# Ledger of designs, part 188: peptides against a protein of PDB entry 6B4J

Target 1, 315 residues: chain A of PDB entry 6B4J
Amino acid sequence: DITMQWYQQLQDASMQCVLTFEGLTNSKDSQAKKIKMDLQKAATIPVSQISTIAGSKLKEIFDKIHSLLSGKPVQSGGRSVSVTLNPQGLDFVQYKLAEKFVKQGEEEVASHHEAAFPIAVVASGIWELHPRVGDLILAHLHKKCPYSVPFYPTFKEGMALEDYQRMLGYQVKDSKVEQQDNFLKRMSGMIRLYAAIIQLRWPYGNRQEIHPHGLNHGWRWLAQILNMEPLSDVTATLLFDFLEVCGNALMKQYQVQFWKMLILIKEDYFPRIEAITSSGQMGSFIRLKQFLEKCLQHKDIPVPKGFLTSSFWRS

## One batch from the design tools (peptide; made by RFdiffusion4, then SolubleMPNN)

Design b1_p24_4_s4 (from b1_p24_4, 13 letters changed)
Fold by OpenDDE base, seed 1:
Structure b1_p24_4_s4 (fold): chain B 315 residues (1-315), chain A 24 residues (1-24)
Amino acid sequence: as target 1 above (315 residues)
Amino acid sequence: REKRLKEFKEEMKKQLEELEEQER
């Protein structure tokens, strides 16, 4: 399976990255520990500061992240921090930055869907300048949310139930599996972030360059989902999330082909989702139904709430 | 309708394969 090979390659690259900076992470030296913490903060704090408030602030955050990745010193926690403080500093920062972007999908976007857009535009812009960060974003995203690939992890003989649950994307703490609603909320956030990344370009970059991970990946994702058996509650939830965020962009890009796909979803795939939907899962199903019916009736996909406008960038 | 749906599924599958090849 080509998709699984690609996924495994991303995971292997991510693992190799971790091995590369293992010396920094496992160091018992007090100075090395301090450098590690400073680098981790410098990589992650700017991402946590991303907001929908002002485009100028977003640019400052972007410039700070880019400066750090470029080997320039940045101010973090009242200190001058640079990836040059340790030979493994750059690899560590790239990994932690990518991890933080995905975590913002998992946490912030999960709770505030509109937050997907400012986070995604920064991630896309950084990815354009630093391709390795993009690959690591995909690695983290796909590991936490296999449905973003998409694939469905399977239970193998001899596997512990908890390990299988983790492979499916569930959090398991103290032998307690995460509740389904919390799981779906986190998955939704990550899918929404991904759907935003593939359509957004940093406005201050070289727009003549090809998007590093553009809408063609969105089309691929939909094609793959439609060729898979639906999962109870998961498919209805994530398909809605994906289409709500990037459906307008896909409509503009693929036009007639997009509408053919949407009809296919409504006429063929939707009944298959219905067949596996229990009475307790009707919420996600009804939401998807209403969205599809509205879009087909109006022959339009609305621009998602929180989409960044020209006025945002002038603020 | 069923014929069109089948044809479109085949087209989507082909497009998926083409996109996967472009990712290599």
Scores: peptide ipSAE 0.041, ipTM 0.719, DockQ to the pose 0.465
Fold by OpenDDE base, seed 2:
Structure b1_p24_4_s4 (fold): chain B 315 residues (1-315), chain A 24 residues (1-24)
Amino acid sequence: as target 1 above (315 residues)
Amino acid sequence: REKRLKEFKEEMKKQLEELEEQER
């Protein structure tokens, strides 16, 4: 399975990255600990500052992240911080930055869907300039949300139930599994972020270059989902989230082919979702149904709420 | 309609395979 090979390659690269900066993370030296904390803050704080407020602020955040990744000193917490402060500094920052982008999907986008767009455009722009950060974003995303690949982890003989639950993306703390609603909320946030990344380009970059992880991956994702058996509640939820965020972009890109796909979803795949949907899960099912019916009726996919306009970039 | 749906599903699968090959 080529998809699983790709998944594994990204996980291996992520693991190798962790090993490369292990010296920095495990150091008992006070100076190394200070550097680690400074680098971690420098990598993560700018991402947490991403908002829908102003395009100018978003540009400042982007420039700061890019400067840091380029080996330039940046101001963080009132101090000058550079990845050159430690030989493993760049690898560490790339990893933590990528992790933070995915975490913003998991937390911020999960609670505020419109936040997907400003986070995604920064992530896309950084990915274009720093491909390794993009690979690490995918690695973190795939690990937390296997449905972003997509694949459904399988229970293996001898596996603990908790480990299987974690592989499925559930948080398990003190032998308590996360509630289904919270799980779906986090997965939704990550899928929405991903759907935004694959369609957005940083407007101040070289637009002549091909998107490093563009809409073709959105088409791949849909094709893979449609070739998989639906999972109860999960498929209906995430398919809606994905189409709501990137359906308009896919429609524009693939045109007639997109509509054929949407008809396939409605006529073939949707009944399969219905067959596995319990009465308690009708909310996600109905939401998907209404979305598909409206889109097919109007022959249009609306631009998602929170999509960045030209006015945003002028602010 | 069913035939068209089946043909399109097969085409989607083929396109997935092609995209996966390009990712190598």
Scores: peptide ipSAE 0.037, ipTM 0.712, DockQ to the pose 0.396
Fold by OpenDDE base, seed 3:
Structure b1_p24_4_s4 (fold): chain B 315 residues (1-315), chain A 24 residues (1-24)
Amino acid sequence: as target 1 above (315 residues)
Amino acid sequence: REKRLKEFKEEMKKQLEELEEQER
């Protein structure tokens, strides 16, 4: 399976990256520990500062991240920090930066759906300039949300239940599995972030280049989902999240093919979702139903709330 | 209608395979 090979290649690359900077992370040297912490802060703090307030501030954040990845010194925590402070510094920063982008999907976007767009446009722009960061974003995303690939992890003989739950994307702490509502909220945030990344380009970059992970991956994702059996509550939730965020962009790109796909979802796939939906899961089902019916009736997918406008970039 | 849906699913699957081949 080509999709699973791609998944495994990204996971292997991520694992190799971790091994590459293990010397930095496991060092007992006080100076190495200091460098590690400074690099970690320099990689993650700018991402946490991303907001919908002003385009100018977003540009400053982007420039800071790009400068750090380019080997230039940046100010972090009142100190000058550079990836050149350690031979493993660049690999470490790329990994932690990618991890932080996915974490913002998991936390910030999960709580505030509109936050997907400013985070995604920075992530997309950094990905164009630093492809390795993009691969690591996918690796982190796929590991935390296998539904972003998409695939459904299978229980293997001899596997612990907790390990299987973690593979499905659940958090398990002190032998307690995460509540379904919190799980779906986190998965929703990550899917929404992904759906935003594949459609957005950094406006100050070279627009002549092809998007490194564009809308074709959105089409691929939908095709793969439709070729899979629906999963209770998960499929209805994430399909809605995906279409709400990137449905308008997909409609513009694929036109007639998009509408054929949407009809297929409504007429063939949706009844299959209904058949596996329990009374306690009707919320996600109803939202998807209403969305599909409205879109088909109006022959339009609305622009998602929080979509960045020209006025944002002049701010 | 069911035949059309089946044909469309098959076409989408083919397109997916083609996209995956182009990414390599």
Scores: peptide ipSAE 0.037, ipTM 0.736, DockQ to the pose 0.400; fails the geometry check
Fold by OpenDDE base, seed 4:
Structure b1_p24_4_s4 (fold): chain B 315 residues (1-315), chain A 24 residues (1-24)
Amino acid sequence: as target 1 above (315 residues)
Amino acid sequence: REKRLKEFKEEMKKQLEELEEQER
């Protein structure tokens, strides 16, 4: 199907990117290794510095990332670093930057949901200026969280169980599979980050341009999820995460259609989720139910906690 | 009610297909 073709195209592009900079990553030359490490730090440290503290600081981080991607020298670890230091430097930095954004979803947003918004607005702004970074963000996101596509990986004949678990997004180390709660926490973080990216625009960019991966993809995601059979615990968890983060934006954009969708979820999709929900998984289901019931009752989706306000950008 | 839900599902599916075509 078209969705799987899109998924595969992004994965192929990501793999080709890795092959392109393999010379840099596999080099045994001491100088090349140093350049690699400097570029990796320059790409990833600014992303790790993203916080909800001040809009001015966020702008500085954005400008630094943009400068690096533009071939300008940036200060990192007390050194001047540029992607021009190696022919594969730009590809490497784009890949590592995209990987780091997704990792912040997986780790930081997973633990602190409000962190989704400052990370997402930087990611969105960088994506607007550097489309390849956006494609690589999607590739990394889709690989770690197939539910962001969305699709459910299938067990193929002859596949090892561990490989299937990894395809589902589980971490498997030393033949031990990640606990379900940790898995869902990581998936939640990535979905929340994605839901934030599709609705946010960098305020200092050309806002007249179309969002490179906007709310239409949120509508697409919901449409695809609702046309799929629910997955035990996963669907209830991630649907809640998605709607909590971007439901308000979707409501404003799609209006009556959005409310019809919520009614569809409550009246048709909920029974299907409930039918596959075990007693130990009722928490996620109840949370989604309560959220939707509240929203339908009040005829409003609240602005998500941590949403960036005008006051943030003046700080 | 069931008819309305079915119609809406079909609409959502159609919109998904349209969005996927626009992304090409």
Scores: peptide ipSAE 0.042, ipTM 0.729, DockQ to the pose 0.422

Design b1_p24_5_s1 (from b1_p24_5, 12 letters changed)
Fold by OpenDDE base, seed 3:
Structure b1_p24_5_s1 (fold): chain B 315 residues (1-315), chain A 24 residues (1-24)
Amino acid sequence: as target 1 above (315 residues)
Amino acid sequence: EREKRLKENREWLQEEIKKLEEKE
């Protein structure tokens, strides 16, 4: 399976990256520890500062991240920080930056869906200039949310139940599995972030270049999901999240083909979701139903709430 | 008629997936 090969290649690249900077992360030297902490802060703090407040602030954050990745010194925590402070500094920063973007999907977007767009446009712009960061974003995303690939992890003989739960994307702490509502909330945030990344481009970049991971990957994701058996509650939730965020963009790009896909979802796939939906999971099912019916009735998918407008970039 | 349409839609989906795999 080409999709599974792609998944494995990204995971292998991520693991190789970790091995490359292991000297920095495992160092007992006080100076190396300080450099590691400074680089980690420099990579992650700007991402945490991303907000919907002003386009000018977003540009400043982007420029800071890009400068750091370009080997330029940046101010972080009152100190001048550069990836050149350690031979493994660039690999470490790229990895931690990518991890932080996915974490913002998992936490910030999960709680505030509108936050997907400013985070995604920065991530997309950085990906365009730094392809390795993009690959690492995918690797982190796929590991935390296998449904973003998409695939459903299977239980293997001899596997511990907790390990299987982690493969499914659940957090397991002290032998306690995460509650289903919290799990779905985190998965929703990551899918919404991904759906935003594939449609957004940094407005101050070279727009003549092709999007490094564009809407064609969204179309692929949707086609692959529909070719899989639905998973209880998960499929209904994430399909809604994906379509709410990027459905308008897919409609504009694929036109008649998009509507064929949406009809297939409503007429063929939705009954299969219904057949596996319990009474306690009816909320996600009903939400997807209402969304599909409204879109088909109006022959339109609305622009998602929080979509960045021209006025945002002028602020 | 509905069953025929569903079959045609599934066949279309499979063709679309194949086209995507050929481009990658």
Scores: peptide ipSAE 0.282, ipTM 0.855, DockQ to the pose 0.387
Fold by OpenDDE base, seed 5:
Structure b1_p24_5_s1 (fold): chain B 315 residues (1-315), chain A 24 residues (1-24)
Amino acid sequence: as target 1 above (315 residues)
Amino acid sequence: EREKRLKENREWLQEEIKKLEEKE
């Protein structure tokens, strides 16, 4: 399976990255520890500052992240920080930055769906300039949300239940599994972030270049999902999230083909979702149903709430 | 007509998946 090979390659690359900067992370040296912390803050704080407030602020954040990744010194916590402070500094920063982007999907976007767009446009722009960050974003995303690949992890004989739950993307702490609502909320946030990334380009970059991970991957994701047996609650939830965020963009890009796919979803795939949907999961099912029916009736998918407008970039 | 459309759409989907697999 090519999709699974791609998944594994990204995971392997991510693991190799971790091994590469292990010297920095495992160092007992006080200076190395300080550098690590400074680099971690420099990589992650700007991402946490991303907001829907002003395009100018978003540009400042982007420029700071790009400067850091470019080996330039940046101000962080009142200190000058550079990836050149340690030989593993760049790898570490790229990894932590990518991890933080996915974490913003998992946390911020999960709670505030509109936050997907400003985070995604920065992530996309950084990915364009720093492809390794993009690969690491995918690696982190896929690990936390296997449904973003997509694949549904399977229980294997002899596997511990907790390990299976973790593979599914659940958080397990002190032998307590995450509540389903929180799990789906996190998965939703990550899928929404991904759906935003694949359609957005940083407006101040070279727009003539092909998107490093564009809408074709959205089309792939959708095709792969439809070729899989649905998972109860998860598939209905994430399919809705994905289509709500990137459906308009897919419609514009693929036109007639998009509508063929949407009809397939409604008429063929949706009954399969229904067949596995319990009474307690009807919320996600109904939401997807209503969305599909509305889109098919109006022959339009609305621009998602929070989509960045020209006015945002002038602020 | 619906069944025909569903069949055509399923066949189309499989073709699209195949095209994606060939590009990777």
Scores: peptide ipSAE 0.251, ipTM 0.843, DockQ to the pose 0.319
Fold by OpenDDE base, seed 4:
Structure b1_p24_5_s1 (fold): chain B 315 residues (1-315), chain A 24 residues (1-24)
Amino acid sequence: as target 1 above (315 residues)
Amino acid sequence: EREKRLKENREWLQEEIKKLEEKE
């Protein structure tokens, strides 16, 4: 399975990255610990500052992240910080930056769907300039949300239930599994972020170049999802999230083929979702139903709320 | 007519997946 091979390659690359900077992370030296903390803050704080407020602020954040990744000193916490402070500094920063982008999907986007777009455009722009960060974003995303690949983890003989739950993307703390609503909320945030990344380009880059992980991957994701058996509640939720965020872009890109896909979803795949939907899961089902019916009726997918406009970039 | 369309769409989906796999 080529999809699973791709998944595994990204996970392997991520693991190798962790091993590469293990010396920095495991150091007992006070100076090394200080450098680690400074680098971690320099990598993650700018991402947490991403907001929908102004394009100018977003540009400043992007420039700061890019400068850090380029080996230039940046100001963080009142200190000058550079990846050159440690031989493993660049690998560590790339990993932590990628992790933070995915975490913003998991937390911020999960709670505020509109936040997907400013986060995604920065992530896309950084990915264009720093491909390794993009690969690490995918690795983190795939690990936390296997549905973003997509694949459904299988229970293997001898596996602990908690480990299986973690593979499915659930948080398990003190032998307590995460509530389904919280799980779906986090998964939704990550899928929405991904759907935003694949359609957005940083406006101050070389727009003539091909998107490093563009809409073709969105088309792939959709095709793969539809070729899988639906998962109760999860498929209806994430399919809606994905189409709400990138459906308009897919419609523009694939035109007649997109509508063929949407009809297939409504007429063939949706009944399969219905068949596995319990009375307690009708919310996600109804939401997807209403969305599909509206889009097919109007022959249009609306531009998602929070989509970045030209006016945003002039602010 | 609906069943025919669904069959055609399923076949198309499989072809589309195959094309994607060939590009990867």
Scores: peptide ipSAE 0.254, ipTM 0.843, DockQ to the pose 0.330
Fold by OpenDDE base, seed 2:
Structure b1_p24_5_s1 (fold): chain B 315 residues (1-315), chain A 24 residues (1-24)
Amino acid sequence: as target 1 above (315 residues)
Amino acid sequence: EREKRLKENREWLQEEIKKLEEKE
């Protein structure tokens, strides 16, 4: 399976990255520990500062992240920080930065769906300039949300239930599995972030270049999802999240083909979702139903709430 | 007519998947 090969390659690359900077992360030296913490803060704090407030602030954040990744010194916590402070500094920062982008999907976007767009446009712009960060974003995303690949992890003989739950993307702490609603909320945030990344370009970059991970991957994702058996509650939730965020962009890009896909979803795939939907899961089901019916009736998919406008970039 | 359309759409989907796999 080519999709699984791609998944595994990204996971392997991520694992190799971790091994590369293990000297920095495992060092007992006080100076190395200080450098690690400074680099970690320099990589993650700017991402946490991303907001929907002003385009100018977003540009400042982008420039800071790009400067850090380019080996330039940046101010963080009142100190000058550079990836050149340690030979493993760049690899560590790239990994932690990518991890933080996915974490913002998991946490911030999960709670505030509109936050997907400013986070995604920064991530896309950084990915364009630093492809390794993009690969690591995918690796982190795929590991936390296998549905973003997409694939559904299977229970293997001899596997512990907790390990299977973790593979499915559940958090398991002290032998307690995460509640379904919290799980779906986190998965939704990550899918929404991904759906935003694949359609957004950093406006101050070279727009003539091809998107490093563009809408063709969104088309692939939909095709793969529709070729899989639906999973109870999960498929209805994430399919809605994906279409709400990037459906308008897909419609514009694929036109007639997009509408064929949407009809297939409504007429063929949706009944399969219905067949596995329990009475307690009707919320996600109804939401998807209403969305599909409205889109087909109007022959339009609305621009998602929180989509960045020209006025945002002038602020 | 509906069943015919569904069949055609399923066949189309499989063709699209194949095209995507060939480009990767």
Scores: peptide ipSAE 0.229, ipTM 0.830, DockQ to the pose 0.339

